# Peptides against a protein of PDB entry 6J07, part 71

Target 1, 107 residues: chain A of PDB entry 6J07
Amino acid sequence: GQRGWFCGSVSQDLRQFWVAEGGTISDPRAADFLFSCDASHPDTLRIYQSLDYIEDNATVFHAYYLSAVANAKIKNSVALGHFILPPACLQKEIRRKIGSFIWEQDQ

## One batch from the design tools (peptide; made by RFdiffusion4, then SolubleMPNN)

Design b2_p21_6_s3 (from b2_p21_6, 11 letters changed)
Fold by OpenDDE base, seed 3:
Order: C-alpha cells, then structure tokens, then sequence
Structure b2_p21_6_s3 (fold): chain B 107 residues (1-107), chain A 21 residues (1-21)
C-alpha cells in the first residue's frame, strides 16, 4: 500500500501532496513509508530508536522526495532511494564516502 | 511502482551501510 507517516518537520503541503497522489497517512507502525525533513527531530529520533528500525524493518526518507516528485516533468524520474534519511551519525560517514545528500544541495 | 521503489531503496540502504561502516 501507500501508507505514510510524517514527522512533525514535514510541511502540510507535502502531506497534502502525498494524499492527493493516492497516499494515506498512518501511525509509524502501520506506515509503509516514513517521511521526515530532520534526522534530529524528536519524532524521527523515536523512529530510529524503534525496534522495527533497529531490525531493519523500517526506512526513513527525506520528504524532499515528494517535492522532487511534484516538480518532476518525467514520470518515475525521481528515485526514492536517493532520499534515504539515515541517522545523523551515519550521515557523517556517508558524506565522507560519497558526498552530500540531494536535499542538502537544494535546500 | 512505489512498492518496487521502496524495496529497491531498502536494498540500496543496506548496501550503503555495508560500504561505509
């Protein structure tokens, strides 16, 4: 399904876009997609600390993905995998190895 | 599909973690 959870850091506009595109909004445990704009936000931190996340059964994505989709001119041109939002500590390692994240370049 | 993208993303994340950790 297209059940999404949204951190408080995500704007209402992006949430509305998700729903307009056929998504639904649910609690984190029921959601298939977890969206956040801030890996340090308390809502997102709670996700990272959850058993589901620790056991690799949950993935957090940066909500900028939705903005990119909304602005895309070609269908399916935006890859969700480019918008994975890891915990801050892991982000540091990723930046060191492969560079800055997409949302950091555009925002 | 979005479901396929999710699966691919999870796979990529796993591979990424293995490469940087």
Amino acid sequence: as target 1 above (107 residues)
Amino acid sequence: SLAEQLAEARKLFKELKESVL
Scores: peptide ipSAE 0.533, ipTM 0.903, DockQ to the pose 0.547
Fold by OpenDDE base, seed 2:
Structure b2_p21_6_s3 (fold): chain B 107 residues (1-107), chain A 21 residues (1-21)
Amino acid sequence: as target 1 above (107 residues)
Amino acid sequence: SLAEQLAEARKLFKELKESVL
């Protein structure tokens, strides 16, 4: 199944798209996919501070992934791994070594 | 599948963290 959790920073449109594509919405502990548009949002910060996240049992993805999927000409052309949303401090290190995130380039 | 993508993403993130931290 596709159980997702959404930060308050994510629009209703993207949430509705998730459901339309066969996903369900659940609490963070039950969800396999955690979506956010803001690493500094209180909802997302609580995820980063959770035991599940610290123990690498949870991963936060930028909800722009859903927008990219919705707009993709080829359904399988969007890779979820490109939309990992890490904590702000880690983002800085990633940008320094690899470059800007996709959602920053296309926004 | 999306489940497979999730698994790959988690693996990627773990490796990425090890490379930048």
Scores: peptide ipSAE 0.533, ipTM 0.902, DockQ to the pose 0.528
Fold by OpenDDE base, seed 5:
Structure b2_p21_6_s3 (fold): chain B 107 residues (1-107), chain A 21 residues (1-21)
Amino acid sequence: as target 1 above (107 residues)
Amino acid sequence: SLAEQLAEARKLFKELKESVL
């Protein structure tokens, strides 16, 4: 199934798109997909501090993924892995070695 | 599928963390 959790930073439109595509909305413990638009939002910070996340049983994705999927013309042209949203401290190290994230480039 | 993408993403993230930390 497609059980997703959404940070308060994610718009209602993106939540509705998720449901329209066959997804359901759950609490963080029940969800398989965690979406956020802000790594510093209190909702997202609580995820990063959870045992599930610390033990690598959870992954947070930037909700911009859903926007990209909604606007894509080619099926499977949008890779979920490109939208991983790490904690701020880890983002700094990633940018230093690999470069800016997709959601930063499109702004 | 989305489930397959999730598995691939988690693998990628683990490898990425190991490379930058």
Scores: peptide ipSAE 0.532, ipTM 0.902, DockQ to the pose 0.526
Fold by OpenDDE base, seed 4:
Structure b2_p21_6_s3 (fold): chain B 107 residues (1-107), chain A 21 residues (1-21)
Amino acid sequence: as target 1 above (107 residues)
Amino acid sequence: SLAEQLAEARKLFKELKESVL
């Protein structure tokens, strides 16, 4: 199924969109998809420090992905992989080598 | 599918971490 967890930084509208598209909402341990809008939010930081994340069994995505999907005019044009939300320290390294994240460009 | 996207994203992230760390 499509089990998602949402950081407190994610709006209720995006959560509702997830459910409307057939997703369910669960705690982070049961979720397959972890969404956040803020890598420094306490909820998200707890994820990064979790055993599942440390062992590479969890991935956090920026919830802007859901906005992009909702507004997409071309079906299947939005790739989830473009919205990986890594810890702040890793973001610096990624930004240095690849450039700014998609959600930073649109803000 | 979304499940396929998740798998691909996880693979991508692993490769990305290896490239930047």
Scores: peptide ipSAE 0.533, ipTM 0.903, DockQ to the pose 0.523

Design b2_p21_6_s4 (from b2_p21_6, 10 letters changed)
Fold by OpenDDE base, seed 5:
Structure b2_p21_6_s4 (fold): chain B 107 residues (1-107), chain A 21 residues (1-21)
Amino acid sequence: as target 1 above (107 residues)
Amino acid sequence: ALAEELARARELERRLREAVL
């Protein structure tokens, strides 16, 4: 199954969409997919501080991915990899050296 | 399918970190 965890920054609508699409909601340790809308939210910060994340065994994704999927006209047209949500400090380096994130460009 | 996409995304994150750090 598709086990997901959601930061408190994620709307209930997106959570419900996840479940409607066959996903389940679990705690961060059991989840395979971690969703957040705010890298500075306490819930998300706890993920970044976890051993799983520090050891590169976990990835946080911006929940805007789910919104994009929900609104997509073509199945599989939305790439999960485009919605990686790294810690704020790393985001600064990414923006400096590579460019802005997709969710920032769309907003 | 989504599980496979997750794996690809995690690899991308690794590459991204290596590129900027």
Scores: peptide ipSAE 0.510, ipTM 0.893, DockQ to the pose 0.557
Fold by OpenDDE base, seed 2:
Structure b2_p21_6_s4 (fold): chain B 107 residues (1-107), chain A 21 residues (1-21)
Amino acid sequence: as target 1 above (107 residues)
Amino acid sequence: ALAEELARARELERRLREAVL
């Protein structure tokens, strides 16, 4: 199944879309997919500070992924990997050495 | 499907960390 957790920064519409597409909503420890719209939100910060995340057993994704999927014209054209949401400090290094994130380019 | 995509994304995150840290 598709077990997801949502930061408080994620709209109810996106949560409803997840459920409509067959997903379920769980606590962070049980969820496989962690969604957030704000790396600085307290909910998301708690994920980054968790043992699962520190041990590389968890990944946070920007919830804009769900918007992109909802608006996609071609099935499977949206890649989840493009929506990784790392901690703020890591984001800065990624932007410096690689480039800006897709959600920043499209907004 | 999405589970496989999750695995690919997690591997990408690991590679990103190695590239920038």
Scores: peptide ipSAE 0.509, ipTM 0.893, DockQ to the pose 0.576
Fold by OpenDDE base, seed 3:
Formats: C-alpha cells, structure tokens, sequence
Structure b2_p21_6_s4 (fold): chain B 107 residues (1-107), chain A 21 residues (1-21)
C-alpha cells in the first residue's frame, strides 16, 4: 500500500501531492512511508526513538523526494533511496565520510 | 513498484549505516 505519515515540518502542498498520486495519510505505526523535512523536529525525533525504528523496521525519508518526483520529466527517474533521512548524529558521520545529502544541495 | 523502491531504500540505509559506523 501507499500509506504515508508526515512530520509537522512537511508542507500541506507535499501532503496533497502524495494524496493526489494515490497515497493515503496514516499514523506512524500504520504507515509504510515516513516523510519529514527536519530530523530535529519533535515529530521525527519520536520516530527515531520508537521501537519500530530502533529495531530497524522503519525508515524516514526527506519529503523533498516528493518535490523531486513532482518536477521530474522522466517517470520513475527519482530514487527514493537518495532521500533517506537518518538521525542528526548519523547525518554528521555520513557527511564527513561520504558527502552532503541531495536535498541539501537542491534547496 | 513503490513497494520495491521502499525495500531497496531500506536495504541501502542498512548498508550506509554499516559503512559509516
């Protein structure tokens, strides 16, 4: 299914796009896709602290993925994996060892 | 298709975590 949860940091426009593309909006426990624009937002922090996330059963994605999909001229050209949104501490290590995230470069 | 993308993304996160930590 296309059940998504949205952090309060995500705009209504992106939420509406998700629904327009056939998605539904659910609570975090029922959702398959978790979207956020801020790893430090209280809503997102609660996800990282949840049992599902700690047990590696959940993944948070940057909602900029939806913007990229909306603007893409080629269908399916945007990879969801490029928009993984890890906790802040892990982001620091990733930036240090690998590089900046795509959403940081495009904003 | 989207479900497949999700699965691939989750695996990527696992690999990324192992590579960085």
Amino acid sequence: as target 1 above (107 residues)
Amino acid sequence: ALAEELARARELERRLREAVL
Scores: peptide ipSAE 0.507, ipTM 0.892, DockQ to the pose 0.553
Fold by OpenDDE base, seed 1:
Structure b2_p21_6_s4 (fold): chain B 107 residues (1-107), chain A 21 residues (1-21)
Amino acid sequence: as target 1 above (107 residues)
Amino acid sequence: ALAEELARARELERRLREAVL
């Protein structure tokens, strides 16, 4: 199933796209895909603080993934893994050691 | 297919954590 949760930072348009593509919207505990546009948003912070996330049973993705999918010319050309949205502190380390996230340039 | 992609993404997150922490 394609059960998704959306942070309040995610536009209604992206939520509607998710549904149009066959997804459903649920609470974070039931969702398979967690989308956010802001790691500092209270909704997202609550996920990072949740037991599921702490135990590595949940992953947050930047909702720009959906925009990229919507605009993709080639099916399956957008990799979900490129849109992992980790907590702020981890983002800092990733940027320092690896590089910037694609959504930081394109969002 | 999306489920598989999710699994791959979660593994990538784990690898990222190991690489930077």
Scores: peptide ipSAE 0.510, ipTM 0.893, DockQ to the pose 0.554

Design b2_p21_7_s1 (from b2_p21_7, 8 letters changed)
Fold by OpenDDE base, seed 2:
Structure b2_p21_7_s1 (fold): chain B 107 residues (1-107), chain A 21 residues (1-21)
Amino acid sequence: as target 1 above (107 residues)
Amino acid sequence: SLAEQLEEARKLQRELEEEVL
């Protein structure tokens, strides 16, 4: 299924879109998809500090993914992997080696 | 599928961590 958790930084519109597309909303322990718009938000920080995340059983995605899906003109043209939201401490090095994050490019 | 995308993303996450850490 499509069980998602949302950081408080994510708008209600994006949450509603998730549900409209067949998703459900759950607590982070039960969720398969973790969405956030802010790596420094307390909700997201708790995820990064969780055992599931430390053991590589969880991944946080930028909720801009949902906006991209909503606006996509071609079906399945949006790749979830492009929206991985790593802890702030890693973002600088990631930008250097791989490039700017997609949500930053469109802002 | 979205489930497949999730698995691919998790694999990418591990590769990303290896690259930057």
Scores: peptide ipSAE 0.502, ipTM 0.897, DockQ to the pose 0.606
Fold by OpenDDE base, seed 1:
Structure b2_p21_7_s1 (fold): chain B 107 residues (1-107), chain A 21 residues (1-21)
Amino acid sequence: as target 1 above (107 residues)
Amino acid sequence: SLAEQLEEARKLQRELEEEVL
């Protein structure tokens, strides 16, 4: 299903877009997609500390994905995988080895 | 589909973590 959870860091507009596109909003345990705009937000930190995440049964995505989809001219041109949002400490290593995240580049 | 993208993303996450850790 298209069940999503949203960190408090995510705007209401993006949440509404998700629903408008056929998604539903649920608690993180029931959600298939976890969205956040801030890996350091308490809501997101709780996700990273959860058993589901630790056991590799959950993935957090930057909500900018939804913005990108909303603005995309071509359907399916936006890859969800580009918006994986790892914990902050891991992000530092990613930036060092691979480069800045897409949501950072667009800012 | 979005479901397919999710699965692909899950795989990518594991690969990414392996690369940087």
Scores: peptide ipSAE 0.506, ipTM 0.898, DockQ to the pose 0.610
Fold by OpenDDE base, seed 3:
Parts: sequence; structure tokens; C-alpha cells
Structure b2_p21_7_s1 (fold): chain B 107 residues (1-107), chain A 21 residues (1-21)
Amino acid sequence: as target 1 above (107 residues)
Amino acid sequence: SLAEQLEEARKLQRELEEEVL
């Protein structure tokens, strides 16, 4: 199934889109997909410091993925992997070595 | 499928962390 958790930083529109596409909303422990728009939001910080996350059993994705999917004309043209949202402490190094994140770029 | 995308994303996450850390 599509069990998702949403940080408070995610708009209701994107949350509703998830449900409209067949997803369900769950608490972080039960969810398979964790969405956030802010790595520094308290909700997301709690994820990063959870045992599940530090043991690599959880992944946070930027909710902009849902917006990209909603606006895509070609099915399955949007790759979830492009929207991995690492903790803020890692983002600086990622930008330095790889470049800006897709959600930080003007579409 | 989305489930397959999740699996691939998790692999990518590990690779990403290995690259930058």
C-alpha cells in the first residue's frame, strides 16, 4: 500500500493529492513514505533522530515530489529518488559535491 | 510501481550518504 506520513510543513493540497491518488495517511512508525518540505521543521527533526531513521529503516522525501507528479504529463516520469530529503547537517555537503536539490531549482 | 521506486530511492540514499560523508 501507499502509507504516508506528512510533516506539518507540507500543504494540505499535497496531502489531499496523496489521498486522491490512493494513498493513506499514517503515523511515522507505520508509514512507508515520509514527506516533508523542511528538514529543520520539528516534525521532521523527530524523524531524523528516531531509531528507525538512524538505522537506515526510514527515508524522508521532499513533498515537492507530489507536486511534480501532479503536474507531470508523462506517467512515471518523476523519480522518487530525486527527492530524498537528508538532514540539514548533510545538505551543505551534498550541495558542495553534487549541486542544488531539485526542489530548490526553478521549474 | 511506487513500491519499487521506494526501494530504489533507499538504495540511492545509501549511495548518496557514502559519497558525501
Scores: peptide ipSAE 0.501, ipTM 0.897, DockQ to the pose 0.586
Fold by OpenDDE base, seed 5:
Structure b2_p21_7_s1 (fold): chain B 107 residues (1-107), chain A 21 residues (1-21)
Amino acid sequence: as target 1 above (107 residues)
Amino acid sequence: SLAEQLEEARKLQRELEEEVL
């Protein structure tokens, strides 16, 4: 199944979309998909500090992925990998080497 | 599938960390 966890920064609309698409909502340890809209949110910070994340057993994704999927005109046109949400301490260097994050480009 | 996307994303995560760290 599609087990997801959601940071408090994620709207109910996106959570409901996840469920409508066949996903379930679980605690972080049981979830395969971790969604957040804010790398600095306390909920997300706890993920980054967890053993699962430190041991490279977890990945946080920006919940804007779900919005992009909802609005997509072509099936599978939205790549989950484009929505990796790294800790804030790494984002500056990532922007320097790779470029701005996709969720920042619409603003 | 979403499961396949997750695996691909995790691979990208590792590659990204290697490039940045």
Scores: peptide ipSAE 0.504, ipTM 0.897, DockQ to the pose 0.577

Design b2_p21_7_s2 (from b2_p21_7, 8 letters changed)
Fold by OpenDDE base, seed 2:
Structure b2_p21_7_s2 (fold): chain B 107 residues (1-107), chain A 21 residues (1-21)
Amino acid sequence: as target 1 above (107 residues)
Amino acid sequence: SLEEQLEEARKLFRELIESVL
């Protein structure tokens, strides 16, 4: 399925794009894909603190993924895995290991 | 597919966490 949940930090334009591309919008428990633009937003923090996330059954992605897909010239050239949005407490160490996040570079 | 990308992303994240922590 292509069920998505969106943090309040995600614009309506990106939500509408998701739906236009065949996605549906669901609550976080039913969603397959979780999108956020802010790891510190209360909505996203609730995800990180949820049992599903703690049990490794949930992954949060930066919604900039949708922008990248919308602007891509080559089909399937944007990899979802590059847009994982980890909790703030992990981001510093991740940047040290693999470099800055894509959304930080493009903005 | 997007579902396949999700599975690969989750695997990548687990591997990343193991290397970072």
Scores: peptide ipSAE 0.352, ipTM 0.840, DockQ to the pose 0.559
Fold by OpenDDE base, seed 5:
Structure b2_p21_7_s2 (fold): chain B 107 residues (1-107), chain A 21 residues (1-21)
Amino acid sequence: as target 1 above (107 residues)
Amino acid sequence: SLEEQLEEARKLFRELIESVL
């Protein structure tokens, strides 16, 4: 299934889009997909600190992925992997090697 | 599928982490 959890930083519109596309909303432990718009949000921080995340059983994605999917003309043209939202402690090094995150490029 | 994308994403993340750490 497509069970998702949403940080409080994610708009209701994106949550509704997820459901409209066949997804369901669940608690973090039950969710397969974790969405956030803010790596520093308390909800997201709790994910990063959870046993599931520490044990590499969870991945947080930036909810901008859903916006990109909603606006895409070609199915599967938006790669989920480009929207991984790592903890702040890793972002600096990632930017150094890969460049700015996709959700930062339109700012 | 989205499940396949998730699997691929996680793989990419692991590879990325290994490359930057």
Scores: peptide ipSAE 0.357, ipTM 0.842, DockQ to the pose 0.552
Fold by OpenDDE base, seed 1:
Structure b2_p21_7_s2 (fold): chain B 107 residues (1-107), chain A 21 residues (1-21)
Amino acid sequence: as target 1 above (107 residues)
Amino acid sequence: SLEEQLEEARKLFRELIESVL
């Protein structure tokens, strides 16, 4: 399914795009996809502290993925795996290994 | 499909965490 949960940090426009593309919006426990724009937002922190996340049954993605899909000329050219949003405590080590996150590159 | 992308993303994330930590 395409059930999504959205942190309060995600704009209404991106939520509307998700629905327009055939997605639905649900609570975190029922959602297949979890979107956030802020790893330090209280909503997202609650996800990181949940049993589903700790047991590797949940993944948080940066909502910029939806913007990238909306603006892509080729629909399958945007890889969801490039938009994983890890907890703040892991981001430094990830940047060291892979480089800056896509949503940070035009800042 | 998006579902296939999710499965692949989760696999990549697990591999990433194991390599970073």
Scores: peptide ipSAE 0.357, ipTM 0.842, DockQ to the pose 0.531
Fold by OpenDDE base, seed 3:
Structure b2_p21_7_s2 (fold): chain B 107 residues (1-107), chain A 21 residues (1-21)
Amino acid sequence: as target 1 above (107 residues)
Amino acid sequence: SLEEQLEEARKLFRELIESVL
């Protein structure tokens, strides 16, 4: 299924796009996909602190993925894996290793 | 599918974390 949860940091337009593409919106525990635009937002922090996340049963993605999909010229050209949103405490080390995140480059 | 992408994403994330920490 395509059940998604959205942090309050995500615009209504992106949420509507998700639904228009066949997705549904649910609470974090029921969601398969978790979207956020801010790793420091209280909603997202609660995800990172949850047992599901700590036990590696949840993954947070940057909602910019949806914008990228909406604007893609080639079908299936946008890879979800490029939009994983790690906790802020890990982002510094990740940037040191692989460089800036895609959403940082395009904003 | 999106579900397949999710699984691949999780794998990539695990590998990434192992490489940076």
Scores: peptide ipSAE 0.356, ipTM 0.842, DockQ to the pose 0.513

Design b2_p21_7_s3 (from b2_p21_7, 10 letters changed)
Fold by OpenDDE base, seed 4:
Structure b2_p21_7_s3 (fold): chain B 107 residues (1-107), chain A 21 residues (1-21)
Amino acid sequence: as target 1 above (107 residues)
Amino acid sequence: SLAEQLAEARALQRKLIEEVL
């Protein structure tokens, strides 16, 4: 199934879209998809500090992915990998070496 | 599929973090 967790920074509209598309909402430990709009939000910080994340068993995605999917109306046209949301402390180096994040470009 | 996209994203995350660390 499509089990998702949502940071408090994510709007109810995006959460509702997830459910409308067949997803369910779970706690972080049970979820396969972790969504956030703010790497510095306390909810998201708890994920980054969790053992699962430290041991590379979890990935946080920017919830803008859901908005992009909703607008495209074709799920396969939006690559989930483009929406990886790393800890804030790493974002500057990532931008320097790879480039700006897609959600920042579209804002 | 979404499951496949997740797996690919997970692999990409590892490469991403490894490159910046």
Scores: peptide ipSAE 0.571, ipTM 0.911, DockQ to the pose 0.611
Fold by OpenDDE base, seed 5:
Structure b2_p21_7_s3 (fold): chain B 107 residues (1-107), chain A 21 residues (1-21)
Amino acid sequence: as target 1 above (107 residues)
Amino acid sequence: SLAEQLAEARALQRKLIEEVL
């Protein structure tokens, strides 16, 4: 199944899209997919501080992934891996070595 | 599938973190 958790920073529309596509909403410990729009939001910070995340058993994704999927003309053309949302303390170095994040390019 | 994408993303996260640390 598609069990997802959502940070408070994620709009209701994106949550509804997830459910409409067959997903369910769960607490962070039960969820396989963790979505956020803000790495500094208290809800997301709690994820980064959790044992599951520290032990590399969890990944946070930017919820803009769901918007991209909703607007895609070709199914499976949107790669989930392009929407990894790392802790803020690592983002500067990632931008330097890899480049700007997709969700920042549309602004 | 989304499950396959998740597995690939998890592997990518590990590589990404190792590269920047």
Scores: peptide ipSAE 0.571, ipTM 0.911, DockQ to the pose 0.604
Fold by OpenDDE base, seed 3:
Structure b2_p21_7_s3 (fold): chain B 107 residues (1-107), chain A 21 residues (1-21)
Amino acid sequence: as target 1 above (107 residues)
Amino acid sequence: SLAEQLAEARALQRKLIEEVL
């Protein structure tokens, strides 16, 4: 199933979209999809500090993914992988080596 | 599928971190 967790930084609209598309909302331990709009938000920080994340069993995605999906005209045209939200401490180096995040370009 | 995308994203995350660190 589409079990998602949402950081407090994510708008209610995006949460509602997730549910409308068939998703469910769960606690972070049970969720398969972890969404956040702020890597520095306390909710998200707790994810990064969790054993699941440290042991590479979890991935946080920027919730802008949902907005992109909602606005997409072609099904499956939005790649989830483009919305990986890494810890803030790594973002500077990521931008340097790979480039700016797409949500930053569209915001 | 979304499940497939998740799996791919998980793999991509590993590569991303490896490249950056």
Scores: peptide ipSAE 0.573, ipTM 0.911, DockQ to the pose 0.612
Fold by OpenDDE base, seed 2:
Structure b2_p21_7_s3 (fold): chain B 107 residues (1-107), chain A 21 residues (1-21)
Amino acid sequence: as target 1 above (107 residues)
Amino acid sequence: SLAEQLAEARALQRKLIEEVL
């Protein structure tokens, strides 16, 4: 199943798309896919501070992934791994060593 | 599958964190 959680920073349109594609919406502990548009949003910060996240049992993804999937012409052409949304404190170093995030380039 | 992508992303996250810390 596709159990997702959404930060309050994610639009209702993207949430509806998730459901339309067969996903369900759950609380963070039950969800496998955690979506956010803002690493500094209180909802997302609570995820980063959770034991599941600290113990490497959770990953937050930028919800722009869903927009990219919706706009994709080829199925499976959008890689979820490109949309990992790390805590703000780590983003600067990631940009320096690996490169800019895909959602920043496309917007 | 999306489940497989999730597993791959989880592994990638670990590598990213190790690299930047």
Scores: peptide ipSAE 0.572, ipTM 0.910, DockQ to the pose 0.612

Design b2_p21_7_s4 (from b2_p21_7, 10 letters changed)
Fold by OpenDDE base, seed 5:
Structure b2_p21_7_s4 (fold): chain B 107 residues (1-107), chain A 21 residues (1-21)
Amino acid sequence: as target 1 above (107 residues)
Amino acid sequence: SLEEQLKAARELQRKLIEDVL
């Protein structure tokens, strides 16, 4: 029951990891987990413009989450909530309040 | 579980966006 959608900005390696861990890949309308590495990618922008997202029924996560899980000794030690990828237009204000995103810190 | 994490994350997003906007 782990249906994921992947932006074109996400590598095949991370997609393969998702599948290896028991996930499936679906279109964004059917997926529960939406992954992206670029909030400005056209694929991701379409998500932000979707009714599901506008109505606060969808969340985009930075795909670095999968990398973090893959490299973690304990999978449960990686919190999905730390990888919320908000629209680019909001990121500056978010960084001002909560600091840099995790994926930016490891860059 | 991952599904539970998803639910928690969505709630977190709501709070985050609401706080920023």
Scores: peptide ipSAE 0.536, ipTM 0.902, DockQ to the pose 0.606
Fold by OpenDDE base, seed 1:
Structure b2_p21_7_s4 (fold): chain B 107 residues (1-107), chain A 21 residues (1-21)
Amino acid sequence: as target 1 above (107 residues)
Amino acid sequence: SLEEQLKAARELQRKLIEDVL
């Protein structure tokens, strides 16, 4: 299944795309896919503070993933793993090791 | 599948966070 949750920072267009592709929208505890555009948004912060996240049973992805999928010429050419959105306090160190995030490169 | 991608992404997150912390 494709049960997703969306932070308030994510546009309605991207939410609608998710549904159009066969996804459903649910609360954070029921969702398998968590999308956000802002690691500092209160909605996303609550995810990072949840037991599911702390116990490594949840992952937040940047919603730009959906935009990339929508614009891709080849189906399944966009890797979900490239869009992991970590807590703000870890992003600087992650950029040092991995490089700039994909959603920041096209800005 | 997207479900397979999710499993792979979760493994990647675990390694990434473990390496950073």
Scores: peptide ipSAE 0.539, ipTM 0.903, DockQ to the pose 0.578; fails the geometry check
Fold by OpenDDE base, seed 3:
Structure b2_p21_7_s4 (fold): chain B 107 residues (1-107), chain A 21 residues (1-21)
Amino acid sequence: as target 1 above (107 residues)
Amino acid sequence: SLEEQLKAARELQRKLIEDVL
């Protein structure tokens, strides 16, 4: 299924798009897909601090993924893996190694 | 499928985080 959780930093438009595409919205413990637009948002921080996340059983994705999917001519052309949103404390080092994140390039 | 993409992304995250730690 497509059970998603959304940080408060995610717009209602993107949340509605998720539902329109067949997704459902649930609490973070029940969700398979966790979306956020801000790694420093309190909602997202709680995810990073959760046991599920620290045990590598959860992944946070930048909600810009949904915008990219919505605007893509070919839906399957957008790779979810390109939108992994790591904790803020790791982002600097990640950018050093792989460059700026996709959502930052479009800002 | 999206579920397959999720699985692949989870693996990618693991490798990415491991590489930067």
Scores: peptide ipSAE 0.537, ipTM 0.903, DockQ to the pose 0.605
Fold by OpenDDE base, seed 2:
Structure b2_p21_7_s4 (fold): chain B 107 residues (1-107), chain A 21 residues (1-21)
Amino acid sequence: as target 1 above (107 residues)
Amino acid sequence: SLEEQLKAARELQRKLIEDVL
């Protein structure tokens, strides 16, 4: 199944899209897909501080992924891995090595 | 599938973190 959790920073429109595409909304412990638009949001910070995340059993994705999927012209053309949202303290170094995040490129 | 993408993303995250830490 597609069990997702959403940070408070994610719009209701994106949440509704997730459900419309067959997803369900769950608490972060039960969810497989964790979505956020803000690495510094308290909801997201709690994820980064969780045992599941520390033990590398969780990944936070930028919710812009859902927007990209909604607007995609070709099915399966959007790669989830491009939307990993790391903790703020790591973002600068990641940008240096990998490049700007995809959700920042159209700003 | 999305589940397969999730697995791939988890592995990618591990590699990214190991590289920057």
Scores: peptide ipSAE 0.537, ipTM 0.903, DockQ to the pose 0.605

